# Peptides against a protein of PDB entry 7SID, part 63

Target 1, 151 residues: chain A of PDB entry 7SID
Amino acid sequence: LHMYLMLLKELPGEEYPLPMEDVLELLKPLSNVCSLYRRDQDVCKTILNHVLHVVKNLGQSNMDSENTRDAQGQFLTVIGAFWHLTKERKYIFSVRMALVNCLKTLLEADPYSKWAILNVMGKDFPVNEVFTQFLADNHHQVRMLAAESIN

## One batch from the design tools (peptide; made by RFdiffusion4, then SolubleMPNN)

Design b2_p17_8_s2 (from b2_p17_8, 7 letters changed)
Fold by OpenDDE base, seed 3:
Structure b2_p17_8_s2 (fold): chain B 151 residues (1-151), chain A 17 residues (1-17)
Amino acid sequence: as target 1 above (151 residues)
Amino acid sequence: SPFEENKKIIEEALKEE
């Protein structure tokens, strides 16, 4: 786990995007890691914070590429899972904060949610609609972060 | 177990891959 988290943390930002092939390799174990550490709030928060760099890479990629769509799908599946568990009230505020940051970054890359759509249990949820739900979060810091992201 | 329930929820969500 720690090696994987270290790898995620060391990912370059928007200034130095990774080849899509490398992004795909990085994303392959992500869902399994998230599942294994589902009940560890700190690990989940850390994962969400570190994958922000992956989102930045995806935002600069060619949307017409099959590899890009594949990478986006794998990432959005994980985000969708965290969103779903959030709706089930399984995550504390710090994890939700990290999730909001991921959603914010997605909206920066895709303001109109053309590809940033969460499919959860067969239903599509555009990220902008999902993001709006955090304006009513029970924790004040989550609400504030969501509100600041809109402005 | 609440943790096992969470696992099922996540696994269900991940089926959209």
Scores: peptide ipSAE 0.107, ipTM 0.734, DockQ to the pose 0.077
Fold by OpenDDE base, seed 2:
Structure b2_p17_8_s2 (fold): chain B 151 residues (1-151), chain A 17 residues (1-17)
Amino acid sequence: as target 1 above (151 residues)
Amino acid sequence: SPFEENKKIIEEALKEE
């Protein structure tokens, strides 16, 4: 786990996007890791913070590429899971903060949720629609972060 | 596909919650 997290942490930013092939390789174990540690608040927070770089890379890629769509789908699956568990009140505010940051980054790359759509339990939820729900989060810091993301 | 596999894993986890 820690080796994988370290790898995620070292991902280049938007200024230096990774080749999509590398992104895909990094995403391969992600869902499994998230699944295994879904109940660990600290690990979830760390994962969400690190995958911000992945989101930025996805935004820099060619939408017409099969690899891009694949990577986007894999990532959105994970985000959808975190979103669902958030709705189930499984995550503390710090994890939700990290999730909001991910959603914010997604919206920056796809403001109209053309591809940024969470499929959760067979239902589709555009990220822009999902994001607005955090404006009513029970924790003030989460609400503030969400509000700042709109401005 | 890797995506389908990942999705399945996540969905299974969601069902457990």
Scores: peptide ipSAE 0.081, ipTM 0.709, DockQ to the pose 0.869
Fold by OpenDDE base, seed 5:
Structure b2_p17_8_s2 (fold): chain B 151 residues (1-151), chain A 17 residues (1-17)
Amino acid sequence: as target 1 above (151 residues)
Amino acid sequence: SPFEENKKIIEEALKEE
């Protein structure tokens, strides 16, 4: 786990994009790691913080590429899972903060939710629609972060 | 398991991949 997290942490951001093939390789074990450590709030927070670099990298990619669509899909699947578990009130505020940051970054890359759509339990949820729900979060810091992301 | 439902939720969300 720690080795994988280290690799995720070292991902370059928007200014220094990786080849999409490398991004895909890093995303391959992500869903499994998230599932295995679903109960560990600290690990989940760390994962969400590190995948911010992936989102920034995806925003620089050619949207017409099959590999780009594949990478986007893999990432959105994980975000959808975290979102669903958040609705089930399984994550503390610090994890939700990290999730909001991911959603914020997605909206920056895709403000009209053309590709940023979460599929959860067979239903589609545009990220902009999902994001606005955090404006009513029970924790004040989460609400503040969500509000700051809009302004 | 007390967290079996969480596992199911994750699996249901991730199977669309």
Scores: peptide ipSAE 0.117, ipTM 0.733, DockQ to the pose 0.076
Fold by OpenDDE base, seed 1:
Structure b2_p17_8_s2 (fold): chain B 151 residues (1-151), chain A 17 residues (1-17)
Amino acid sequence: as target 1 above (151 residues)
Amino acid sequence: SPFEENKKIIEEALKEE
């Protein structure tokens, strides 16, 4: 786990995009890691903070390639899981803050949620619709962060 | 595909919550 998290932390961001093939390799174990540590708030927060770089890379890439679509799908699966567990009140505010940041970066890359759609339990949820729910979050800081992303 | 496999892993995790 620690080695994997270290690799995620060292991911180049928007300023230095990775080849999509490398992004795919890094994303492959992610869902399993998230599943294993879904109850660990600190690990989940760390993962969400680190995958911000992945979102930035995806936003800089050509969406027409098969590799890009595959990377998008793998990433959105993980974000969808965090979203679902958030709705189930499984995550503290600090994890929700990190999730909002991920959703914000997704909206910056795809403002109209053309590809940024979360599939949870067979249903599709566009990120722009999901994001608005954080404006009514129980925690003050989460609401404020969400509001800053819109304004 | 790797995507489908990952999806199943996440779905299983969701069912356990």
Scores: peptide ipSAE 0.076, ipTM 0.709, DockQ to the pose 0.903

Design b2_p17_8_s3 (from b2_p17_8, 7 letters changed)
Fold by OpenDDE base, seed 3:
Structure b2_p17_8_s3 (fold): chain B 151 residues (1-151), chain A 17 residues (1-17)
Amino acid sequence: as target 1 above (151 residues)
Amino acid sequence: SSYEENKAIIEKALSEE
């Protein structure tokens, strides 16, 4: 875990996007890590904060690329899982804050959720619709973060 | 319990990858 988190911390920012091939390599173990530490709030928050750079990379990539579609799918699955568990009230506000930041970045790249769609339990949930639900979050800071993303 | 529930949910969600 520590080694993986360290690698995630070293991800370059939006100014220096990673090649899609590198993004795919980083995403490969992500689902397993998320599953193993799903109940650790601090780890989940850390993961979501670090994968924010991955979201930025995906938003600037060629959507016609097979690698892009693959990376997009893997990432959206993980985000969908976190969102689903959030709906089940399994995460504290700080984790939800990190998730909202990820969703915000997705919306910036795809405002109408043409490709940013979460498939959870066999059903599709456009990110724009998912995002609006955080405007009614129980925690004021989560609501504020969601609201400022629209402004 | 919450643990079993979370496990089932996250495994189901992540299996859709």
Scores: peptide ipSAE 0.116, ipTM 0.757, DockQ to the pose 0.076; fails the geometry check
Fold by OpenDDE base, seed 4:
Structure b2_p17_8_s3 (fold): chain B 151 residues (1-151), chain A 17 residues (1-17)
Amino acid sequence: as target 1 above (151 residues)
Amino acid sequence: SSYEENKAIIEKALSEE
């Protein structure tokens, strides 16, 4: 876990996009790590904060490539899982804040949710629709962060 | 348990890739 988180932390930002092949390699362990540490609030928050760089890379990639679609799918599945568990009230506000930041970044890359769609329990949820739900979050900081992202 | 519930939920979500 430590080594993996370190790698995620050292990912270059939007200014230096990685080849999609490298992104895929980094995403391979992600679902397993998230599943294993799903109940650790601090680890989940850290993961969500670090994968922001991945979101930026995915948003600037060629959407016509199979690798891009694969990477997007893997990432969106994980985000969908976090969102689903959030709906079940399994995460504290700080984790939800990190999730909102991920969703915000997705919306910046895909404001109309053409590809940013969460599939949870066999149903599709566009990120723009998911995001608006955080405007009514129980925690004021989450609501504020969500509101700032709309404007 | 809550652990088992979370496990089932996340596994179902992850299996939909």
Scores: peptide ipSAE 0.063, ipTM 0.694, DockQ to the pose 0.078
Fold by OpenDDE base, seed 2:
Structure b2_p17_8_s3 (fold): chain B 151 residues (1-151), chain A 17 residues (1-17)
Amino acid sequence: as target 1 above (151 residues)
Amino acid sequence: SSYEENKAIIEKALSEE
């Protein structure tokens, strides 16, 4: 886990996008890692914070690329899972904050939700619609972060 | 594929809590 997290942390930002092939390699184990540590709030927060760089990389890629679509799909799968568990009140506010940041970054990368759509239990949820729900979050800091993201 | 993986993560989380 720690080695994997270190790799995620070292991902280049938007200024220097990673080759999509490298992004895919990093995303391959992500769902398994998230599933394994889904109950660990600290690990989940850390993962969500690190995958922000992945979102930035995905936003810089051609959507028509097979590798891009694959990477987007793998990433959205994980985000969808976190979103669902958030709805089930499984995560503390700090994890939700990290998730909001991911969603914010997704919206910045894909303002029109061309690909930023969460599929959860067979239903599609555009990230913009998902994001607005955090405006009514029980924790004031989450609401504040969500509100700031709209501006 | 993504749906199945998502579903697996969710169901695993929900079933074990």
Scores: peptide ipSAE 0.195, ipTM 0.782, DockQ to the pose 0.400; fails the geometry check
Fold by OpenDDE base, seed 5:
Structure b2_p17_8_s3 (fold): chain B 151 residues (1-151), chain A 17 residues (1-17)
Amino acid sequence: as target 1 above (151 residues)
Amino acid sequence: SSYEENKAIIEKALSEE
């Protein structure tokens, strides 16, 4: 786990995107790691903070590439799972903050929700609609982070 | 929610790739 998290942490950002093939290799074990540590708030927060670099990389890629669509799908599956469990009140505010940052970055990369759509329990939820729900979050810092992302 | 329920939820969500 720690070695994998270190690799995620060292991912280049938007300024220096990785080849999509490398992004796919890094995303491959992500779902399993998230599932295994779903109850560990600190690990989930760390994962969500590190995958911000993945979103930045995806936003700089060719949208017509099959590999890009594959990477986007894998990432959105993980985000959808975290969002679903958030609705089940399973995560503390610091994890929700990290999730909002991921959603914010997604909206910056795809402001019209062309590909940023979460599929959870067989239903599609555009990220912009998901994002607005955090404006009513119980924790003031989460509401503030969501609100500043609109401006 | 029980551990089993949470496990089912996350596994279902992660299988929707």
Scores: peptide ipSAE 0.097, ipTM 0.729, DockQ to the pose 0.076

Design b2_p17_8_s4 (from b2_p17_8, 7 letters changed)
Fold by OpenDDE base, seed 5:
Structure b2_p17_8_s4 (fold): chain B 151 residues (1-151), chain A 17 residues (1-17)
Amino acid sequence: as target 1 above (151 residues)
Amino acid sequence: SSYEENKKIIEEALAEE
């Protein structure tokens, strides 16, 4: 786990994107790791913070490529799972804040939710619709973080 | 269980890849 998290942490940002092939290789274990540690708040927060670089990389890639769509799908599956458990009130505010940051980054890359759509329990939820729900979060810091995207 | 549902969603997605 720690070695994998270190690799995620070392991902370059938006200014220095990785080749999509490298992004895909890094995403392959992600779903399994998230599933195994879904009940560990600290690990989930760390993962969500690190995958911000993945979203930034996706935004700099050719959206018409098959590899880009594959990477988007893998990432959105994980985000959808975290959102689902958030709706079930399983995550503390610090994890929800990390999730909001991911959603904000997704909206920056896809403001109209053309590809940023979460599929949860067979239903589709555009990220822009999902994001607005955090404006009514029970924790003030989460609401404030969500509100920053409005201005 | 919500945790079991999450696991199912992730496992199903992995199986399709």
Scores: peptide ipSAE 0.062, ipTM 0.680, DockQ to the pose 0.088
Fold by OpenDDE base, seed 3:
Structure b2_p17_8_s4 (fold): chain B 151 residues (1-151), chain A 17 residues (1-17)
Amino acid sequence: as target 1 above (151 residues)
Amino acid sequence: SSYEENKKIIEEALAEE
């Protein structure tokens, strides 16, 4: 079933932020969906493109709320998983581009990676450091997209 | 296979939460 994907597609953009409670509800099944479709490049790309709205919502929230921290944690877990699989060369360039867009949005909200830190296999990777790695991506368009975010 | 490998990797990554 792609009901969840359809729901993600219908998410409002940055112009209409969701309440954090709604964001949390949407994030709850996300990890499971990502796991289920981990090998489907098109679905992964779609997921990453759709969750971009969630990233924008998270970036506009204050860090004083426990719900915000929880939502950020859930989201970063998923992003970390995608990044990790990217490092394992499991995703084509179109998926990597979608991931870079997510990372770019995170950096806009947290340029110094104070909270935007990916924890993968017990190790912490600040998003700003993760992002710079895409400057050396094998695909030209990915490198270009990454470079555009710096300037 | 790639499927089993990815499953293991992503499960490990997601289990960190």
Scores: peptide ipSAE 0.060, ipTM 0.686, DockQ to the pose 0.078; fails the geometry check
Fold by OpenDDE base, seed 1:
Structure b2_p17_8_s4 (fold): chain B 151 residues (1-151), chain A 17 residues (1-17)
Amino acid sequence: as target 1 above (151 residues)
Amino acid sequence: SSYEENKKIIEEALAEE
């Protein structure tokens, strides 16, 4: 875990985009790691903070390639899982803050949720619709962060 | 539990890829 988190932390952002092939390799173990540590708030927060760079990389890439679609799918699977558990009130505000930041970055790359769609239990939820739910979050800081993203 | 459901969601999504 620690080695993987270190790799995520050192991932270049939008200023230095990675080849999509490298992004895919990085994303491959992500779902399993998130599943194993889904009950650990600190680990989940750390993961969400680090994968922010992945979203930025995706936004700088060609969206028409097969590899891009694959990377998007793997990333959205994880985000969808975090959102699902958030809806079930399993995550504290600091984790939700990190999730909102990820969703914000997704909306910057895909404002109309053409590809940024969360599939949860066989149902599709566009990120732009999911994001608005955080405007009504129980924690004031989460609401504030969500509100800032609209402007 | 919700945690078990999360695991299923992840596994199902991976199976579709």
Scores: peptide ipSAE 0.062, ipTM 0.682, DockQ to the pose 0.088
Fold by OpenDDE base, seed 2:
Structure b2_p17_8_s4 (fold): chain B 151 residues (1-151), chain A 17 residues (1-17)
Amino acid sequence: as target 1 above (151 residues)
Amino acid sequence: SSYEENKKIIEEALAEE
């Protein structure tokens, strides 16, 4: 786990995007890792913070690429799960903060939610719609972060 | 598929609670 997280952290940012092939390889184990550690708040926060680099890479990629769509799907699968568990009040504010940052980055990459759509339990939720819900979060810091992201 | 993976994560989380 820790080695994997370290690899995620060391991913190049928007200044130097990763080849999509590398992104896909890194995303392959992600869902399993998230599932395994879904109850560990610190691990979840760390994962969410590190995958921000992936989001930035995805936003710069060709939308028509099959690999890009695959990577987007894999990433959104994880985000959708975190969103669902957030709605179930399973995560503390620090994890929700990290999630909001991910959603913010998604919106920056896809303002019109062309591909940034969370599928949860067979239902589609555009990220822009999901994001607005954090404006009513119970924790003031989460609300503030969400509000700042919209402005 | 992404849906299947998402469902797996969700179901596993819910089943253990």
Scores: peptide ipSAE 0.076, ipTM 0.717, DockQ to the pose 0.411

## One batch from the design tools (peptide; made by RFdiffusion4, then SolubleMPNN)

Design b2_p18_1_s1 (from b2_p18_1, 10 letters changed)
Fold by OpenDDE base, seed 5:
Structure b2_p18_1_s1 (fold): chain B 151 residues (1-151), chain A 18 residues (1-18)
Amino acid sequence: as target 1 above (151 residues)
Amino acid sequence: SKREEIRKLLEEIEKELS
Protein backbone atom coordinates (compact mmCIF):
# COMPACT_ATOMS: atom_id res chain seq x y z
CA LEU B 1 0.00 0.00 0.00
CA HIS B 2 2.70 2.46 0.96
CA MET B 3 4.58 1.94 -2.27
CA TYR B 4 1.44 2.35 -4.33
CA LEU B 5 0.41 5.54 -2.58
CA MET B 6 3.88 6.94 -3.09
CA LEU B 7 3.62 6.05 -6.75
CA LEU B 8 0.32 7.88 -7.08
CA LYS B 9 1.90 10.96 -5.55
CA GLU B 10 4.64 10.85 -8.16
CA LEU B 11 2.26 11.09 -11.10
CA PRO B 12 2.90 14.04 -13.38
CA GLY B 13 0.23 16.67 -13.79
CA GLU B 14 -1.92 17.57 -16.75
CA GLU B 15 0.96 19.54 -18.26
CA TYR B 16 2.89 16.33 -18.81
CA PRO B 17 0.50 13.51 -19.69
CA LEU B 18 1.69 9.94 -19.37
CA PRO B 19 1.61 7.54 -22.28
CA MET B 20 -1.53 5.44 -22.22
CA GLU B 21 0.54 2.33 -21.69
CA ASP B 22 1.88 3.77 -18.45
CA VAL B 23 -1.59 4.82 -17.33
CA LEU B 24 -2.89 1.33 -17.94
CA GLU B 25 -0.10 -0.23 -15.92
CA LEU B 26 -0.77 2.18 -13.09
CA LEU B 27 -4.42 1.17 -13.00
CA LYS B 28 -3.74 -2.56 -12.89
CA PRO B 29 -3.33 -2.87 -9.11
CA LEU B 30 -5.80 -0.12 -8.27
CA SER B 31 -8.93 -2.25 -7.96
CA ASN B 32 -7.16 -4.68 -5.66
CA VAL B 33 -5.83 -1.93 -3.44
CA CYS B 34 -9.24 -0.29 -3.22
CA SER B 35 -10.95 -3.56 -2.34
CA LEU B 36 -8.49 -4.25 0.46
CA TYR B 37 -8.93 -0.83 2.04
CA ARG B 38 -12.51 0.04 1.09
CA ARG B 39 -13.42 0.55 4.75
CA ASP B 40 -10.47 2.84 5.46
CA GLN B 41 -11.74 6.36 4.89
CA ASP B 42 -8.30 7.97 4.89
CA VAL B 43 -6.85 5.55 2.38
CA CYS B 44 -9.88 5.91 0.10
CA LYS B 45 -9.67 9.69 0.23
CA THR B 46 -5.96 9.58 -0.56
CA ILE B 47 -6.49 7.25 -3.49
CA LEU B 48 -9.30 9.34 -4.94
CA ASN B 49 -7.30 12.54 -4.61
CA HIS B 50 -4.29 11.14 -6.42
CA VAL B 51 -6.29 9.32 -9.08
CA LEU B 52 -7.37 12.74 -10.37
CA HIS B 53 -4.10 12.82 -12.28
CA VAL B 54 -5.03 9.58 -13.99
CA VAL B 55 -8.36 11.02 -15.08
CA LYS B 56 -6.61 14.04 -16.53
CA ASN B 57 -4.28 11.79 -18.47
CA LEU B 58 -7.20 9.78 -19.81
CA GLY B 59 -9.00 12.92 -20.90
CA GLN B 60 -6.04 14.22 -22.87
CA SER B 61 -5.61 11.08 -24.93
CA ASN B 62 -6.14 11.73 -28.62
CA MET B 63 -5.92 8.10 -29.64
CA ASP B 64 -8.81 5.70 -29.31
CA SER B 65 -6.92 2.46 -28.96
CA GLU B 66 -7.48 -0.78 -27.16
CA ASN B 67 -5.26 0.42 -24.35
CA THR B 68 -7.34 3.57 -23.99
CA ARG B 69 -10.56 1.60 -23.72
CA ASP B 70 -8.98 -0.79 -21.27
CA ALA B 71 -7.67 2.02 -19.10
CA GLN B 72 -11.04 3.74 -19.14
CA GLY B 73 -12.73 0.52 -18.15
CA GLN B 74 -10.35 -0.16 -15.29
CA PHE B 75 -10.81 3.32 -13.91
CA LEU B 76 -14.60 3.29 -14.23
CA THR B 77 -14.76 0.00 -12.36
CA VAL B 78 -13.05 1.59 -9.39
CA ILE B 79 -15.16 4.74 -9.49
CA GLY B 80 -18.28 2.61 -9.73
CA ALA B 81 -17.30 0.73 -6.61
CA PHE B 82 -16.77 3.95 -4.69
CA TRP B 83 -20.10 5.29 -5.87
CA HIS B 84 -21.86 2.09 -4.90
CA LEU B 85 -20.52 2.26 -1.37
CA THR B 86 -21.47 5.93 -1.24
CA LYS B 87 -25.06 4.95 -1.98
CA GLU B 88 -24.85 2.59 0.97
CA ARG B 89 -23.72 5.52 3.15
CA LYS B 90 -20.36 3.95 3.86
CA TYR B 91 -18.22 7.03 3.24
CA ILE B 92 -17.86 10.29 5.14
CA PHE B 93 -18.26 13.63 3.39
CA SER B 94 -14.54 14.11 2.75
CA VAL B 95 -14.40 10.92 0.73
CA ARG B 96 -17.52 11.93 -1.17
CA MET B 97 -15.89 15.28 -1.91
CA ALA B 98 -12.94 13.51 -3.46
CA LEU B 99 -15.28 11.31 -5.48
CA VAL B 100 -17.19 14.32 -6.78
CA ASN B 101 -13.92 15.83 -7.95
CA CYS B 102 -13.15 12.66 -9.87
CA LEU B 103 -16.60 12.69 -11.45
CA LYS B 104 -16.23 16.36 -12.31
CA THR B 105 -12.97 15.66 -14.10
CA LEU B 106 -14.58 12.79 -15.97
CA LEU B 107 -17.38 15.03 -17.15
CA GLU B 108 -14.88 17.61 -18.32
CA ALA B 109 -13.27 14.93 -20.45
CA ASP B 110 -16.57 13.37 -21.53
CA PRO B 111 -19.44 15.83 -21.03
CA TYR B 112 -22.00 13.62 -22.71
CA SER B 113 -20.95 10.39 -21.00
CA LYS B 114 -20.12 8.63 -24.23
CA TRP B 115 -17.66 6.36 -22.48
CA ALA B 116 -17.94 7.54 -18.87
CA ILE B 117 -20.55 5.02 -17.78
CA LEU B 118 -20.48 3.21 -14.46
CA ASN B 119 -21.52 -0.41 -14.44
CA VAL B 120 -22.64 -1.44 -10.97
CA MET B 121 -24.36 -4.71 -10.22
CA GLY B 122 -24.92 -5.28 -13.91
CA LYS B 123 -26.60 -1.94 -14.55
CA ASP B 124 -25.24 1.06 -16.45
CA PHE B 125 -25.21 4.51 -14.91
CA PRO B 126 -23.95 7.44 -17.00
CA VAL B 127 -21.64 9.65 -14.97
CA ASN B 128 -23.68 12.76 -15.74
CA GLU B 129 -26.72 11.13 -14.13
CA VAL B 130 -24.68 9.90 -11.20
CA PHE B 131 -23.19 13.34 -10.69
CA THR B 132 -26.56 15.07 -10.35
CA GLN B 133 -27.35 12.92 -7.33
CA PHE B 134 -24.67 14.73 -5.36
CA LEU B 135 -26.67 17.94 -5.70
CA ALA B 136 -28.91 16.42 -3.05
CA ASP B 137 -26.13 15.16 -0.79
CA ASN B 138 -26.73 15.42 2.94
CA HIS B 139 -23.57 17.46 3.49
CA HIS B 140 -23.66 21.10 2.38
CA GLN B 141 -20.06 21.16 1.16
CA VAL B 142 -20.68 18.21 -1.13
CA ARG B 143 -23.77 19.91 -2.56
CA MET B 144 -21.82 23.11 -3.07
CA LEU B 145 -18.99 21.35 -4.85
CA ALA B 146 -21.42 19.54 -7.12
CA ALA B 147 -23.29 22.74 -7.92
CA GLU B 148 -20.06 24.60 -8.62
CA SER B 149 -19.06 21.93 -11.12
CA ILE B 150 -22.16 22.52 -13.22
CA ASN B 151 -21.43 26.21 -13.73
CA SER A 1 13.44 10.17 -15.62
CA LYS A 2 10.21 10.29 -13.67
CA ARG A 3 8.61 8.02 -16.23
CA GLU A 4 11.26 5.40 -15.73
CA GLU A 5 10.93 5.71 -11.98
CA ILE A 6 7.20 5.09 -12.22
CA ARG A 7 7.80 2.01 -14.35
CA LYS A 8 10.19 0.60 -11.80
CA LEU A 9 7.80 1.23 -8.92
CA LEU A 10 4.96 -0.40 -10.82
CA GLU A 11 7.06 -3.47 -11.41
CA GLU A 12 7.83 -3.72 -7.72
CA ILE A 13 4.18 -3.32 -6.77
CA GLU A 14 3.10 -5.97 -9.24
CA LYS A 15 5.59 -8.39 -7.76
CA GLU A 16 4.21 -7.82 -4.28
CA LEU A 17 0.59 -8.21 -5.35
CA SER A 18 1.14 -11.28 -7.49
Scores: peptide ipSAE 0.068, ipTM 0.660, DockQ to the pose 0.394
Fold by OpenDDE base, seed 3:
Structure b2_p18_1_s1 (fold): chain B 151 residues (1-151), chain A 18 residues (1-18)
Amino acid sequence: as target 1 above (151 residues)
Amino acid sequence: SKREEIRKLLEEIEKELS
């Protein structure tokens, strides 16, 4: 876990995006790590904060490439899982804040949710529609962050 | 390089996870 978190912290910024091949390799262990630590709030928050770099990299890539679609699919599967557990009220507000930030970044890259679509239990949920759920969040900071993303 | 560092870390992670 510590090595993986260290790797996520060392990701390049937007000025030098990773090649899509490297992004794919980075995403390979992500699902397993998230599954192993899904009950650890601090680890989940840390993961969500660091995967913001992945979202930024995906937004800078050619969306028509097969590798880009594959990376987007793998990433959205993980985000969808976090959102699903959020709906089940399994995460504290700080984790939900980190998730909203990820979704916000996705909307910045894909304002019309052409590819930013969460698939949960066989159903598709465009990210722009997901924010409506967070507008009714129990924590005021989560509601405020969600509202800010819509504007 | 950063790319080489990332690849090295990925290899270590893969060894630890499996």
Scores: peptide ipSAE 0.058, ipTM 0.646, DockQ to the pose 0.408
Fold by OpenDDE base, seed 4:
Structure b2_p18_1_s1 (fold): chain B 151 residues (1-151), chain A 18 residues (1-18)
Amino acid sequence: as target 1 above (151 residues)
Amino acid sequence: SKREEIRKLLEEIEKELS
């Protein structure tokens, strides 16, 4: 886990995009890592914070690439899982805040949710619609963060 | 190279997750 988090942390992000092949390789173990630590909220928070770099990198990629679509899909699967558990009130506010930051970054890259669509339990949820739900979050800091992101 | 380092680290991680 530590090594994986280090890799995510070292991603240059939007300023220096990695080749999509490298991004895809980094995303491959992500689902498994998240699954293993889904009940560890501190780890989940850390993961979400670090994957911000991945989101920023994905936003700079050409959507016409098959590898890009694949990478986006793998990432969205993980985000969808986090969101699903959030709806089930499985995560504390600090984890939700980290998720909001990820969603914010996704919206910056894809404002119209052309590709940023979460598929949970067989249903599609555009990120822009998902994001608005955090405006009504039970925790004030989450609401504030979401509100600030709209401006 | 950085890419090579990433690959090596990923391989180690995958081993642990397997």
Scores: peptide ipSAE 0.067, ipTM 0.657, DockQ to the pose 0.511
Fold by OpenDDE base, seed 2:
Structure b2_p18_1_s1 (fold): chain B 151 residues (1-151), chain A 18 residues (1-18)
Amino acid sequence: as target 1 above (151 residues)
Amino acid sequence: SKREEIRKLLEEIEKELS
């Protein structure tokens, strides 16, 4: 876990993007890691904070390649899992804050959720629709962050 | 390079997960 978190932390952002092939390889184990630590709030928060770099990388990529679509799918799978558990009230506000930041970054790259669509339990949830739900979050800081992101 | 560093870390992680 520690090594993986360090890897995510060191991932170049938008300024110095990694080749999509490398991003894809990085994302492959992510789902497994998240599943192992899904009940650890601190780990989940850390993961979500670090995957912001992945979103930034994806935003600069040409979406026409198979690798890009695959990487996009892998990432959205992870975000979808976090969203699902959020809906089940399994995460504290700090984790939800981190998730909102991820969704914000996704919307910056895809404002109309053309490709940023979460599939959870066979149902599609466009990120823009998911994001607006955080405006009604039970925690004031989450609501504030969501509101600030829209403006 | 940063890319090479990431690659090495990834390889180590994959070994641990295998």
Scores: peptide ipSAE 0.064, ipTM 0.656, DockQ to the pose 0.367

Design b2_p18_1_s2 (from b2_p18_1, 11 letters changed)
Fold by OpenDDE base, seed 3:
Structure b2_p18_1_s2 (fold): chain B 151 residues (1-151), chain A 18 residues (1-18)
Amino acid sequence: as target 1 above (151 residues)
Amino acid sequence: EEREEIRELLEEIEEELE
């Protein structure tokens, strides 16, 4: 886990995107890691904070390539799982804030949710619609963070 | 501990990405 988290942390930013093939390799174990540590709030927060770099890389890639679509799909599947568990009130506010930051970054890369669509339980949820739900979050800091993205 | 539907969802995610 530690080594994997370090790899996520050291991902280059938007200025120096990784080849999509490398992004795919990095994403490969992500779902398993998230599943194993889904009950650990600190680990979940850390994962969500670090995968922000993945969104930045995805936004700079050719969206028409098969590898890009594959990477997007794997990433969105994980985000969808976190969102689903958030709806089930499984995560504390700090984890929800990290999730909102991920969603915010997705909206910056895809403002109209052309590809940023969460599929949960066989249903599609555009991120722009999902994001608005956090405006009514129980915690004030989460609401404020969500509101900042709208302005 | 966890509801069955949540467990099934997580299992499905793992299987799809293996």
Scores: peptide ipSAE 0.028, ipTM 0.659, DockQ to the pose 0.073
Fold by OpenDDE base, seed 2:
Structure b2_p18_1_s2 (fold): chain B 151 residues (1-151), chain A 18 residues (1-18)
Amino acid sequence: as target 1 above (151 residues)
Amino acid sequence: EEREEIRELLEEIEEELE
């Protein structure tokens, strides 16, 4: 876990996009790691903070290749899982804050939710729709962050 | 014990990894 998190942390931002092949390699273990540590708030927060760079990388890709779609899919699966568990009130506000940041970044990369669609339990949820739900979050900081993302 | 919805989601993730 530690080594993996270190790799995610070292991922360059949107200014220095990685080859999609490298992004895929980084994403391969992600779902498994998230699953294993889904009950650990600190680990989840850390993961969500680090995957922000992945979102930025994906947003910079102008090529609609198979690898791009694959990377997007794997990433969205993880985000969908965190969102679902958030609705189940499994995560504290700090984790939700990190999730909102991910969603914000997704919307910046894909304002029209062309590819930024969460599939949870066979149902599609556009990120913009998901994002608006955080405007009514129980924690004021989460609401504030969500509101700031709109303007 | 996890709710059924959570279990299903985890299974979906597992399937994607396969």
Scores: peptide ipSAE 0.029, ipTM 0.666, DockQ to the pose 0.031
Fold by OpenDDE base, seed 4:
Structure b2_p18_1_s2 (fold): chain B 151 residues (1-151), chain A 18 residues (1-18)
Amino acid sequence: as target 1 above (151 residues)
Amino acid sequence: EEREEIRELLEEIEEELE
């Protein structure tokens, strides 16, 4: 886990996108790691903060490539899981903040949720619709962060 | 009820890993 988190932390920003093949390699263990540590708030927060770089990379990629769609799918599956567990009130505000940051970055890349769609329990949820739910979050900082993306 | 939903979600994630 530690080595994986370090690797995620060292990802380049939006200025230098990674090859999609490298993104895919990084995403491969992500779902498993998230599943194993889903009850650890600190690990979840750390993961969500680090995968921001992945979101930025995905936003700059050619959306019609198979590798891009694959990477997007894998990433969105994880985000969908975090969102679902958030709705079940499993995460503290700091984890929700990190999730909102991910969703905000997704909306910046895809404002109309053309590809940023969460599939949870067989149902599709556009990120723009999911994001609006955080405007009514119980924690004021989460609401404020969500509101910043709209202004 | 919540446990069942989580279980189903985790199973879906596991299927993506296969």
Scores: peptide ipSAE 0.026, ipTM 0.630, DockQ to the pose 0.030
Fold by OpenDDE base, seed 1:
Structure b2_p18_1_s2 (fold): chain B 151 residues (1-151), chain A 18 residues (1-18)
Amino acid sequence: as target 1 above (151 residues)
Amino acid sequence: EEREEIRELLEEIEEELE
């Protein structure tokens, strides 16, 4: 886990996007890692904070390639899982904050939700619509962070 | 039980993307 988290942390931002092939390699084990540590709030928060770099890389890449679509799909799978567990009240506010940041970054990369759509339990949830639910979050800071997406 | 639920969810999402 530690090694994997370090790899995620070392991902460059928007200024230095990675080749999509490298992004795919990093995403491949991510779903399994998230599943294994789904009950660890600190690990989940850390993962969500680090995958922000992945979203930034996705936004800087050619979205027409098969590799890009594959990367988008793998990433959205993970976000969808966290979203589902959030709805089940499994995560504290700090984890929800990290999730909102991921969703905000997704919207910045895909403002029209062409690919930023969460499929959960057979239903599609465009990321822009997901923010509406966070506006009613029980924690003040989460509501405030979500509200920033309106501007 | 929760682990199984998450696994099923992930598989469902992956299948929809294929």
Scores: peptide ipSAE 0.034, ipTM 0.687, DockQ to the pose 0.033

